Peptides against a protein of PDB entry 3HUF. Designs and how they scored, part 118

Target 1, 320 residues: chain A of PDB entry 3HUF
Amino acid sequence: MWIIEAEGDILKGKSRILFPGTYIVGRNVSDDSSHIQVISKSISKRHARFTILTPSEKDYFTGGPCEFEVKDLDTKFGTKVNEKVVGQNGDSYKEKDLKIQLGKCPFTINAYWRSMCIQFDNPEMLSQWASNLNLLGIPTGLRDSDATTHFVMNRQAGSSITVGTMYAFLKKTVIIDDSYLQYLSTVKESVIEDASLMPDALECFKNIIKNNDQFPSSPEDCINSLEGFSCAMLNTSSESHHLLELLGLRISTFMSLGDIDKELISKTDFVVLNNAVYDSEKISFPEGIFCLTIEQLWKIIIERNSRELISKEIERLKYA

## One batch from the design tools (peptide; made by RFdiffusion4, then SolubleMPNN)

Design b2_p18_8_s2 (from b2_p18_8, 10 letters changed)
Fold by OpenDDE base, seed 2:
Structure b2_p18_8_s2 (fold): chain B 320 residues (1-320), chain A 18 residues (1-18)
Amino acid sequence: as target 1 above (320 residues)
Amino acid sequence: KKKEEEEYEKEQEELLKE
């Protein structure tokens, strides 16, 4: 989201979130959802127009800012952004930091981008929330991205957490739920005058972890917990691969269960399967190797003695 | 510059009181 602050009390010492939309900036406007009052004798009654666009698809992957347009409203002394005069038709900016000078005012409005990018675990939740979140200047999507700051957990009561949720947890993304999204959708009016009133997602995240026994106490408890073990997996999911890498596993990939030969077995401690393959092919599992699902593996890795538990299962099958 | 800044600051303080 864009946040503005200013020097010399020209914004009355307040920070403000600028959501996507249009703002008239000047000395003789009243602060509201479409106006920014700036207190200076050097500023025109109506000095500039700021227009913030909704997030682009690219912004979801890059964590880039919503496009910020500045237009001077035919003032005598113009408007500058980053020491450059704004063009007659206005200019658009994609920099994360903007120093905006209105006329001859010695104090500047400082605009900075605070990154917030929300990944969804399912398309239904994305479809429900994307429009509202985009109107807050928040990029949204389904695919994994290095720019993601938050991950929406699907609340299916009584179901195991998804691989997406597991991976989001291990990569230290803030996990949120529908309750946080609902709260976030209501704050638009309250945060106009004070950007600090933005809801803290970390409180929501702490509550999710505390109330769900499927989460360890911290990601650090699981990261590299299986260092020194080797697994084989079907080359089907990037998130699954990245999850296993974060556990410290050496990973081999195969295309079918028939590709699991004696050589692969000799180098592999266990095989990781998806639920569909595990349920359908359990009769055809290779002899002498431990096969499990990611969800079964997760149940082991959240235990304090995860290494000992896995070692016992591997040993049991070597003597069978 | 310093005098203009000080005059400007005083002028802003007066405007914030209105």
Scores: peptide ipSAE 0.024, ipTM 0.557, DockQ to the pose 0.063
Fold by OpenDDE base, seed 3:
Structure b2_p18_8_s2 (fold): chain B 320 residues (1-320), chain A 18 residues (1-18)
Amino acid sequence: as target 1 above (320 residues)
Amino acid sequence: KKKEEEEYEKEQEELLKE
């Protein structure tokens, strides 16, 4: 989201979130959803127009800002952004930091981009929330992205956490739920006067982790916990591969269970399968290899003695 | 520069009192 602040009390010492939309900026406007009052004798009654666009699909992958358009409203002394005079037709900016100078005012409005990109675990939740979040200037998507800051966990009561949730946790992404999204949808009016009223997702995250025994106390408890072990996996998802890498595993990939030869077995401690393949193929597993699901592996890695547990299971099945 | 900032700060303090 875009946040503005300024020196010299020209914004009354307040920071403000700018959501996608159009704002008239000037001395003789009242602060509301479409106006920004700036207190200075050097600023015109109506000085500039700010227009913030909704996020693009590209912004979800890059973590880039919503496009920020500035237009001078035919003022005597003009408007500058990053020391450059704004053109007569307005200019558009994609920099994360904008220094906006209105006329001869010695103080500048500083606009900065606070990155927030929300990944969803399922398309249904994305479909429900994407429109509202985009109107807050928050990029949303389903695919893994290095720009993701938040991950929406699907609340299925009594179900195991998904691979997406496991990976989001290990990546140190802030896991949130529908309750946080509901709270975000209500803040649009309250944050006009004070950007600090933006809800802290870390409190929501702490509550989710505390109340769910499927999470370890920290990502650090699991990261590299299986260093020195080797696994093979079916080439099904990039997220599953990245999850296993974060555990410190050496990973080999195969296309089918039939591709698991004696050489692969000799170099592999265990095989990781998805639930569908595990359930369908359990009767046809190669002899002398330990096969498990990611969910079964997760149950092992959240235990304090994970390395001992996995070693015992490997030994048990190699000699059975 | 400092004098212009101080003069401007005074002008802003006066505007905040109106």
Scores: peptide ipSAE 0.025, ipTM 0.575, DockQ to the pose 0.061
Fold by OpenDDE base, seed 4:
Structure b2_p18_8_s2 (fold): chain B 320 residues (1-320), chain A 18 residues (1-18)
Amino acid sequence: as target 1 above (320 residues)
Amino acid sequence: KKKEEEEYEKEQEELLKE
């Protein structure tokens, strides 16, 4: 989201979140959802228009800011952004930091992008929340991205956490839930006056982890916990591959169970399957190899003795 | 520059009181 603050108390010492929308900026406007009051004798009554666009699909992958448009309202001394005079028709900016000078005011409005990019675990929740979050200037999507800062966990009662949730945890993404999204939807008015009223997602995350036994105490407990072991996986999802990499596994990929030959078995400690293949193919598993699902693997890796547990299962099947 | 900033700050503080 865009946050503005200013030097010389020209914003009354307050920080403000700017959501997507249009703002008239000037000395003789009242702070509201479409106006930003700036206290300076050097600033026109109505000085500039700021327009923040909704996030693009590209912004989700790059973690880039919502486009920030600035137009001078035909003022005597103009408007500058990053020391450059704003053009007559206005200019658009994609920089994460903007120093906005209104007229001859010696103090600048500093706009900075606070990165928030929310990945969803499922398309249904994305469909439910994307519009509202985009109106907050928050990029949203389903695909994994290095720009993702937050991950929405799907709460299914009595189900194991998804591979997406497991991976989000291990890559140290802040896991959030629907309660946090609901809270975000309510802050829109309150954060106009004080940007510090933005809810802390880290507290939500801590509460999720603390209250759910499906999570280890920390990602560090699981990262590289299976270093030295090798697995084969069905080439079905990138998230599954990245998850296994974070566990420190050497990974071989195959397209079908029929591709698991004696050579692959000789180099592989266990086979990781998705639930659908595991359930359908249980009877046709290759002899002498340990096959498990990612969810079954997760239940092992969250244990403190994960290496011992895996070793015992491997040994049991090599001598059967 | 520093003196101009201080004079300007005082001028803004007065405007915040009006």
Scores: peptide ipSAE 0.024, ipTM 0.569, DockQ to the pose 0.062
Fold by OpenDDE base, seed 1:
Structure b2_p18_8_s2 (fold): chain B 320 residues (1-320), chain A 18 residues (1-18)
Amino acid sequence: as target 1 above (320 residues)
Amino acid sequence: KKKEEEEYEKEQEELLKE
């Protein structure tokens, strides 16, 4: 989201979130959802127009800002952005930091991009929330992204957490739920005057971890916890691969269970399978190797003695 | 420049009190 602050109390010492939309900026406007009052004798009554676009699909993957358009409203002394005079037709900016000078005012409005990108684990929830979140200037998507800051967990009572949720947790993404999204949808008007009133997603995250025994206390409890072990997996998902990498595993990939030969078995401590393959192929598992699902692996890695537990299971099957 | 900024800051403080 875009946040504005200013020097010299020209914004009354307040920070403000700018959502996608159009704002008239000037001395003789009243602060509301479409106006920004700036207190200066050197600023025109109506000085500039700011237009913030909704996020693009690219912004979800890059964590780039919503496009920020600035137009001078034919003022005597013009408008500058990053020391450059705004053109007569207005200019558009994709920089994360904008220093906006209105006329001869010695104090500038500083606009900065606070990255917030929400990944959804479920397409139905994305379909429900994407429009509203985009109107807040928040990029949304389903696919893994290095720009992702928040991850929406599906609430299914009594179900295991998904691989996406596991990976989001280990990647130190803030896990949120539908309750946070509901709260976030209500703050649009309240944060106009004070950007600090933005809901704390970390409180929601702490509550999720505290109330769900499927999470360790921190990602650090699991990151590199399986260093020195080797696994083989079906090349099924990028998230599963990245999850296993974060555990510190050496990973070999194969295309089918038939590719698991004696050479691969000799170099591998265990095989990781998806649920469908695990359930369908239980009878055809290679002899002398420990096969498990990601969910079974997760149940082991959240335990304090995860290394000892895995070692015991590996030994049990080598001597069987 | 610094003196002009200080004079301008005082003028803005007066405007915030009105």
Scores: peptide ipSAE 0.023, ipTM 0.571, DockQ to the pose 0.058; fails the geometry check

Design b2_p18_8_s3 (from b2_p18_8, 9 letters changed)
Fold by OpenDDE base, seed 3:
Order: C-alpha cells, then structure tokens, then sequence
Structure b2_p18_8_s3 (fold): chain B 320 residues (1-320), chain A 18 residues (1-18)
C-alpha cells in the first residue's frame, strides 16, 4: 500500500494510506476518499491529482508498488517528484519512494510503498477475495512468490494443514485467515485519517499458531532439523521441494516409483510422496525403503525428538 | 535556511488555529 506523510505539519502531522483511486490534492479541499488537504500558503487550492492504479500480476511476483500517477493541475509553480518537474500531461512512477513537492512549499509529501502481497492456498478463496484486496492495492495470487508477505490458510475443520501452509510457516510468511481478510475489508475509511489504524496481521498469526497444535512454536524449531538426512521425492511440486530444503534435507528427484533403483535406495534415508501416490502405490513400494507422505513427515518434524523418531522408522524398514 | 523553516512553521501553526 502507498503511505503518505509530510514535514512541517502540512498533513496535520498525520500519515495516510492511499488505496487505488484518484485524489485531488490541495489547500482548499476536505480530506475524504478522493481528496487530500495540504495546509500551506505556498500551494494552490487544487494543486495536483494523484492516481494510484490497482496492482498488476507482475506486482505479485516482484513486490513492486502500484503505479503512482501525478498530474499538476496547471498551477503557477508546478509540481516536482524526486526533484524532477512533472510533465504537462502527468507522469507515472514505479519507485518505492516518492518525494512530492507542491509549488514553492518548503516541505515535501513523502510517499512510500509498504509491501503487502497475499498468497492464497486455494483458488476458491482467491476468487472470493482478490477483487476486494486489489481495490486496497494488495497484489494477490496462488503461486509461490519471493514477494509474498502474507499467506491465507485454508480453514477446513479437522483437516491437516496443506504443504503450502507448512512452507509459508517455515519461510516466515505471516499466516492469516478469513477473519483477518474480513477485518481488513472494513478499515478502508478509518485509515484515511491515520495510517497506523491499518490492522496488524501479526496478532492474527499469533492466534492461529497458538490455537492449532499442527504448528510448532516457531519456524526455527523445524528449519534444518533434518540436517544430515537424505530423501528422494517425486517431482510433483516446487513448494514441496523448497519445504524439504528448509528442513535441511539432501533431495533427489525421480519421475516414477519405477525409477527408484538400488543405487538410489543406497543413497537415501526415505522417500517422500504425495497422498495420492502413497495411497495408490502403497502395495508396490520398493523393498528396503521408508516411504511416507509430506503430512506424515510434518507430524514427525513438529515433535521435539524428530531426529530420533525418523531414525527409528528408517531402521525399522531397512531391516524388515 | 533553518530560520526560514522556523518562520514558515510558525505561519502554518497560525493557519491551523484559524
């Protein structure tokens, strides 16, 4: 989201969130969803127009800001952004920091991008929320992204957490739920006066973790917890691969269970499978290898004695 | 200058009181 603040009390000492939309900026406007009052004798009654675009698909992957357009409203002394005069037709900016000077005002409006990028675990929830979140200037998507700041957990009562949720937790993404999204949708008007009223997702995250026994106390309890072990996995998901890497595993990939030869078995401690393959191929598992699902692995790694538990299972099946 | 900023700040404070 874009946040503005200013020196010299020209914004009345307050910060403001700018959502996608159009704003008239000037001395003789009243603060609302489409106007920004600036208090200075040096600025015009109606001085500039700010237009913030909705996020693009590219912004979801890069964590880049919503496009910020500035137009001078034919003022006597013009408008500058980052010491450059705004062109007559307006200019567009993708920088994360903008210093906006209105006329001869000695104080600048400072606009900065606060990164918020929400990944969804399922397409149904994305379809439900994406439009509303995009109108808040929040990029959304399904695919893993290095720019992801928040992850929406799928709440199915009584189900195990998904691989996406596990990975989001280990990569220290803030896990949120539908309750946070509902709360976020209500704040649009309240944050006009004070940007600090933007809800903190960390409290929601803490509550999710505290109330769900499927999470360890911290990501640090699981990161590199399986260092020194080797696994093989079916080449099914990049998220699954990255999850296993964060556990400190050495990973080999294969395309089918038939590709698991004696050489691979000799170099691996266990095989990680998805639920569908595990259930369908359970009778045809190679002899002398420990096969488990990622969900079964997760149940082991959240235990304090995870290394000892895995070692016992490996020994049990190698000699069976 | 620092003095010009202080003078401007005072002028803005007066405007906020009107």
Amino acid sequence: as target 1 above (320 residues)
Amino acid sequence: SEKEEEEYEKEQEELLKE
Scores: peptide ipSAE 0.022, ipTM 0.574, DockQ to the pose 0.060
Fold by OpenDDE base, seed 2:
Structure b2_p18_8_s3 (fold): chain B 320 residues (1-320), chain A 18 residues (1-18)
Amino acid sequence: as target 1 above (320 residues)
Amino acid sequence: SEKEEEEYEKEQEELLKE
């Protein structure tokens, strides 16, 4: 989201969030959802127009800011952004930091981008919330991105957490739920005057972890916990592969259970399967190798003695 | 100049009190 602050008390010492929309900036306007009062004798009554665009799809992957348009309202001394005069028709900016000078005012408005990018685990939840979040200037999507700051867990009561949720946890993304999204939607009016009033997602995350026994105490408890072990996995999802990498596993990929030959078995401690293959092919598992689902693996990983548990299962099947 | 900045700051402080 865009946040503005200013030097010389020209914004009355307040920080403000600029959501997507249009703002008239000047000395003789009243602060509201579409106006920013700036207190300076050097500033015109109506000096500039700021326009914040909704996030693009590219912004979701890059973590880039919503486009910031500045137009001078035919003032005597113009408007500058980053020491450059704004063009006659206005200019658009994609920099994360903007120093905006209105006329001859010695004090600048400082605009900075605070990154918030929300990944959804479920397309239905994305469809429900994307429009509202985009109107807050928050990029949203389904695919994994290095720019993601938050991950929406689908609350299905009594279901195991998804691979996406497991991976989001291990990569230290802040996991949130529908309750946090609801809270975000209500804050839009209150944060106009004070950007510090944005809800803390970490509190939501702490509550999710505390109330769900499917999470370890920290990602650090699981990261590299299986270092030195080797697995084979079906080439199913990139997220599953990345999850297993974060566990410190050496990973071999195969296309079908028929590709699991004696050579692969000799180099592999266990095989990771998706639920569908595991349930359908239980009878045809290769002899002498431990096969499990990623969800079964997760249940072992969250235990304090995960390495011992895995070792015991491997040994049990070598001597059977 | 520093003096113009001080005068400007004083003028802004007065405007914030109105």
Scores: peptide ipSAE 0.023, ipTM 0.574, DockQ to the pose 0.063
Fold by OpenDDE base, seed 5:
Structure b2_p18_8_s3 (fold): chain B 320 residues (1-320), chain A 18 residues (1-18)
Amino acid sequence: as target 1 above (320 residues)
Amino acid sequence: SEKEEEEYEKEQEELLKE
């Protein structure tokens, strides 16, 4: 999201979040959803127009800012952004930091981008929330992204957490739920006066982890917890592969269960399968190898003695 | 006018004290 602050009390000492939309900026306007009052003799009654665009799909993957357009409203002394005069037709900016000078005002408005990118685990929830979140200047998507700051967990009562949720947790992404999204949708008017009123997701995250026994106490309890073990994985999602890497596993990939030969078995401690393959092929598993799902693996990983539990299961099948 | 601008600044300073 874009946040503005200013020097010399020209914004009354307050910070403000700018959501996607159009703002008239000037001395003789009242602060509301479409106006920004600036207090200085050197600023025109109506000085500039700020237009913030909704996030692009690219912004979700890069964590880049919503496009920021500035137009001077035909003022005597013009408008500058980053020491450059704004063109007569207006200019557009993709920099994360903007120093905006209105006329001859000695104090500048400083705009900075705070990155927030929300990944959804469920396409139905994305469809429900994406429009509202985009109107807050928050990029949204389903696919994994290095720019992801928050992850929306699907809270179906009694369901196991998904691979996406497991991976988000290990990546130290802030896991949130629909309650946080609901709260986030209500703050739009309250943050006009003070950007500090924006809710922190960390409390929501802490509550989710504390109240769900499917999570360990911290990501650090699981990261590299299986260092020294080797697994084979069916060529599935990249997310599943990255999850296993974060556990410290050496990973071999295969295309079909028929590719699991004696050589692969000799160098592999266990095979990780998706639920569909596990359920359909359980009767045809190769002899002498431990096969499990990612969800079954996760249930072991969250235990304090995960290494001992895995070792016991491996030994049980080597000597069976 | 400069005078209207000074009056406006005074009004804005008063609004900042509330």
Scores: peptide ipSAE 0.018, ipTM 0.522, DockQ to the pose 0.110
Fold by OpenDDE base, seed 4:
Structure b2_p18_8_s3 (fold): chain B 320 residues (1-320), chain A 18 residues (1-18)
Amino acid sequence: as target 1 above (320 residues)
Amino acid sequence: SEKEEEEYEKEQEELLKE
């Protein structure tokens, strides 16, 4: 989201979130959803127009800001952004930091991008929330992104957490739920005068972890916990691969159970399968190898003695 | 200084009226 602050008292010492939309900026406007009052005698009554666009798909992957358009409203002394005069037709900016000078005012409005990119675990939740979040200037998507700051888990009571949730946790992404999204949807008016009123996602995350026994105490408890072990996995998802990498596993990939030959078995401690393959092909598992699902692996990984547990299972099946 | 700021703002206000 875009946040504005200013030098001196020209924004009354307050920070403000700018959501996608159009704002008239000037000395003689009242702060509301479409106006930004700036207190200086050097600033025109109506000085500039700010227009913030909704996030693009690219912004989700890059963590770039919503496009920020500035237009001078034919003022005597113009408007500058990052020491450059705004063109007659207005200019658009994708920089994460904007120093906006209105006329000859010695104090600048400082706009900065607070990175927030929300990944969803399922398309249904994305479909439900994407429009509202985009109207808050929050990029959203399903695919893994290095720019992802938050991950929405689906609260299904009694179900195992998904691979996406597991991976998000290990990546130290802030896991949130629908309650946080609902709260975000209500803050739009309250944050006009005080950007600090943005809800704390870390509090939500802490509550999720505390109340769900499927999470370890910290990501650090699991990261590299299986260093030195080797696995084979079905080439199904990049997230599953990355999850296993974060556990410190050496990974081999295969396309079918038939690709698990004696050579692969000789260098592999266990095989990781998706639920569909595990359930359908239990009878056809290669002899002498430990096969498990990611969810079964996760249940072992969250235990303090995960290495011992895995070793025991490997030994049990190697001599069976 | 606050005084320099006030003088500057006053000068700018005069310049904006022209």
Scores: peptide ipSAE 0.025, ipTM 0.643, DockQ to the pose 0.309

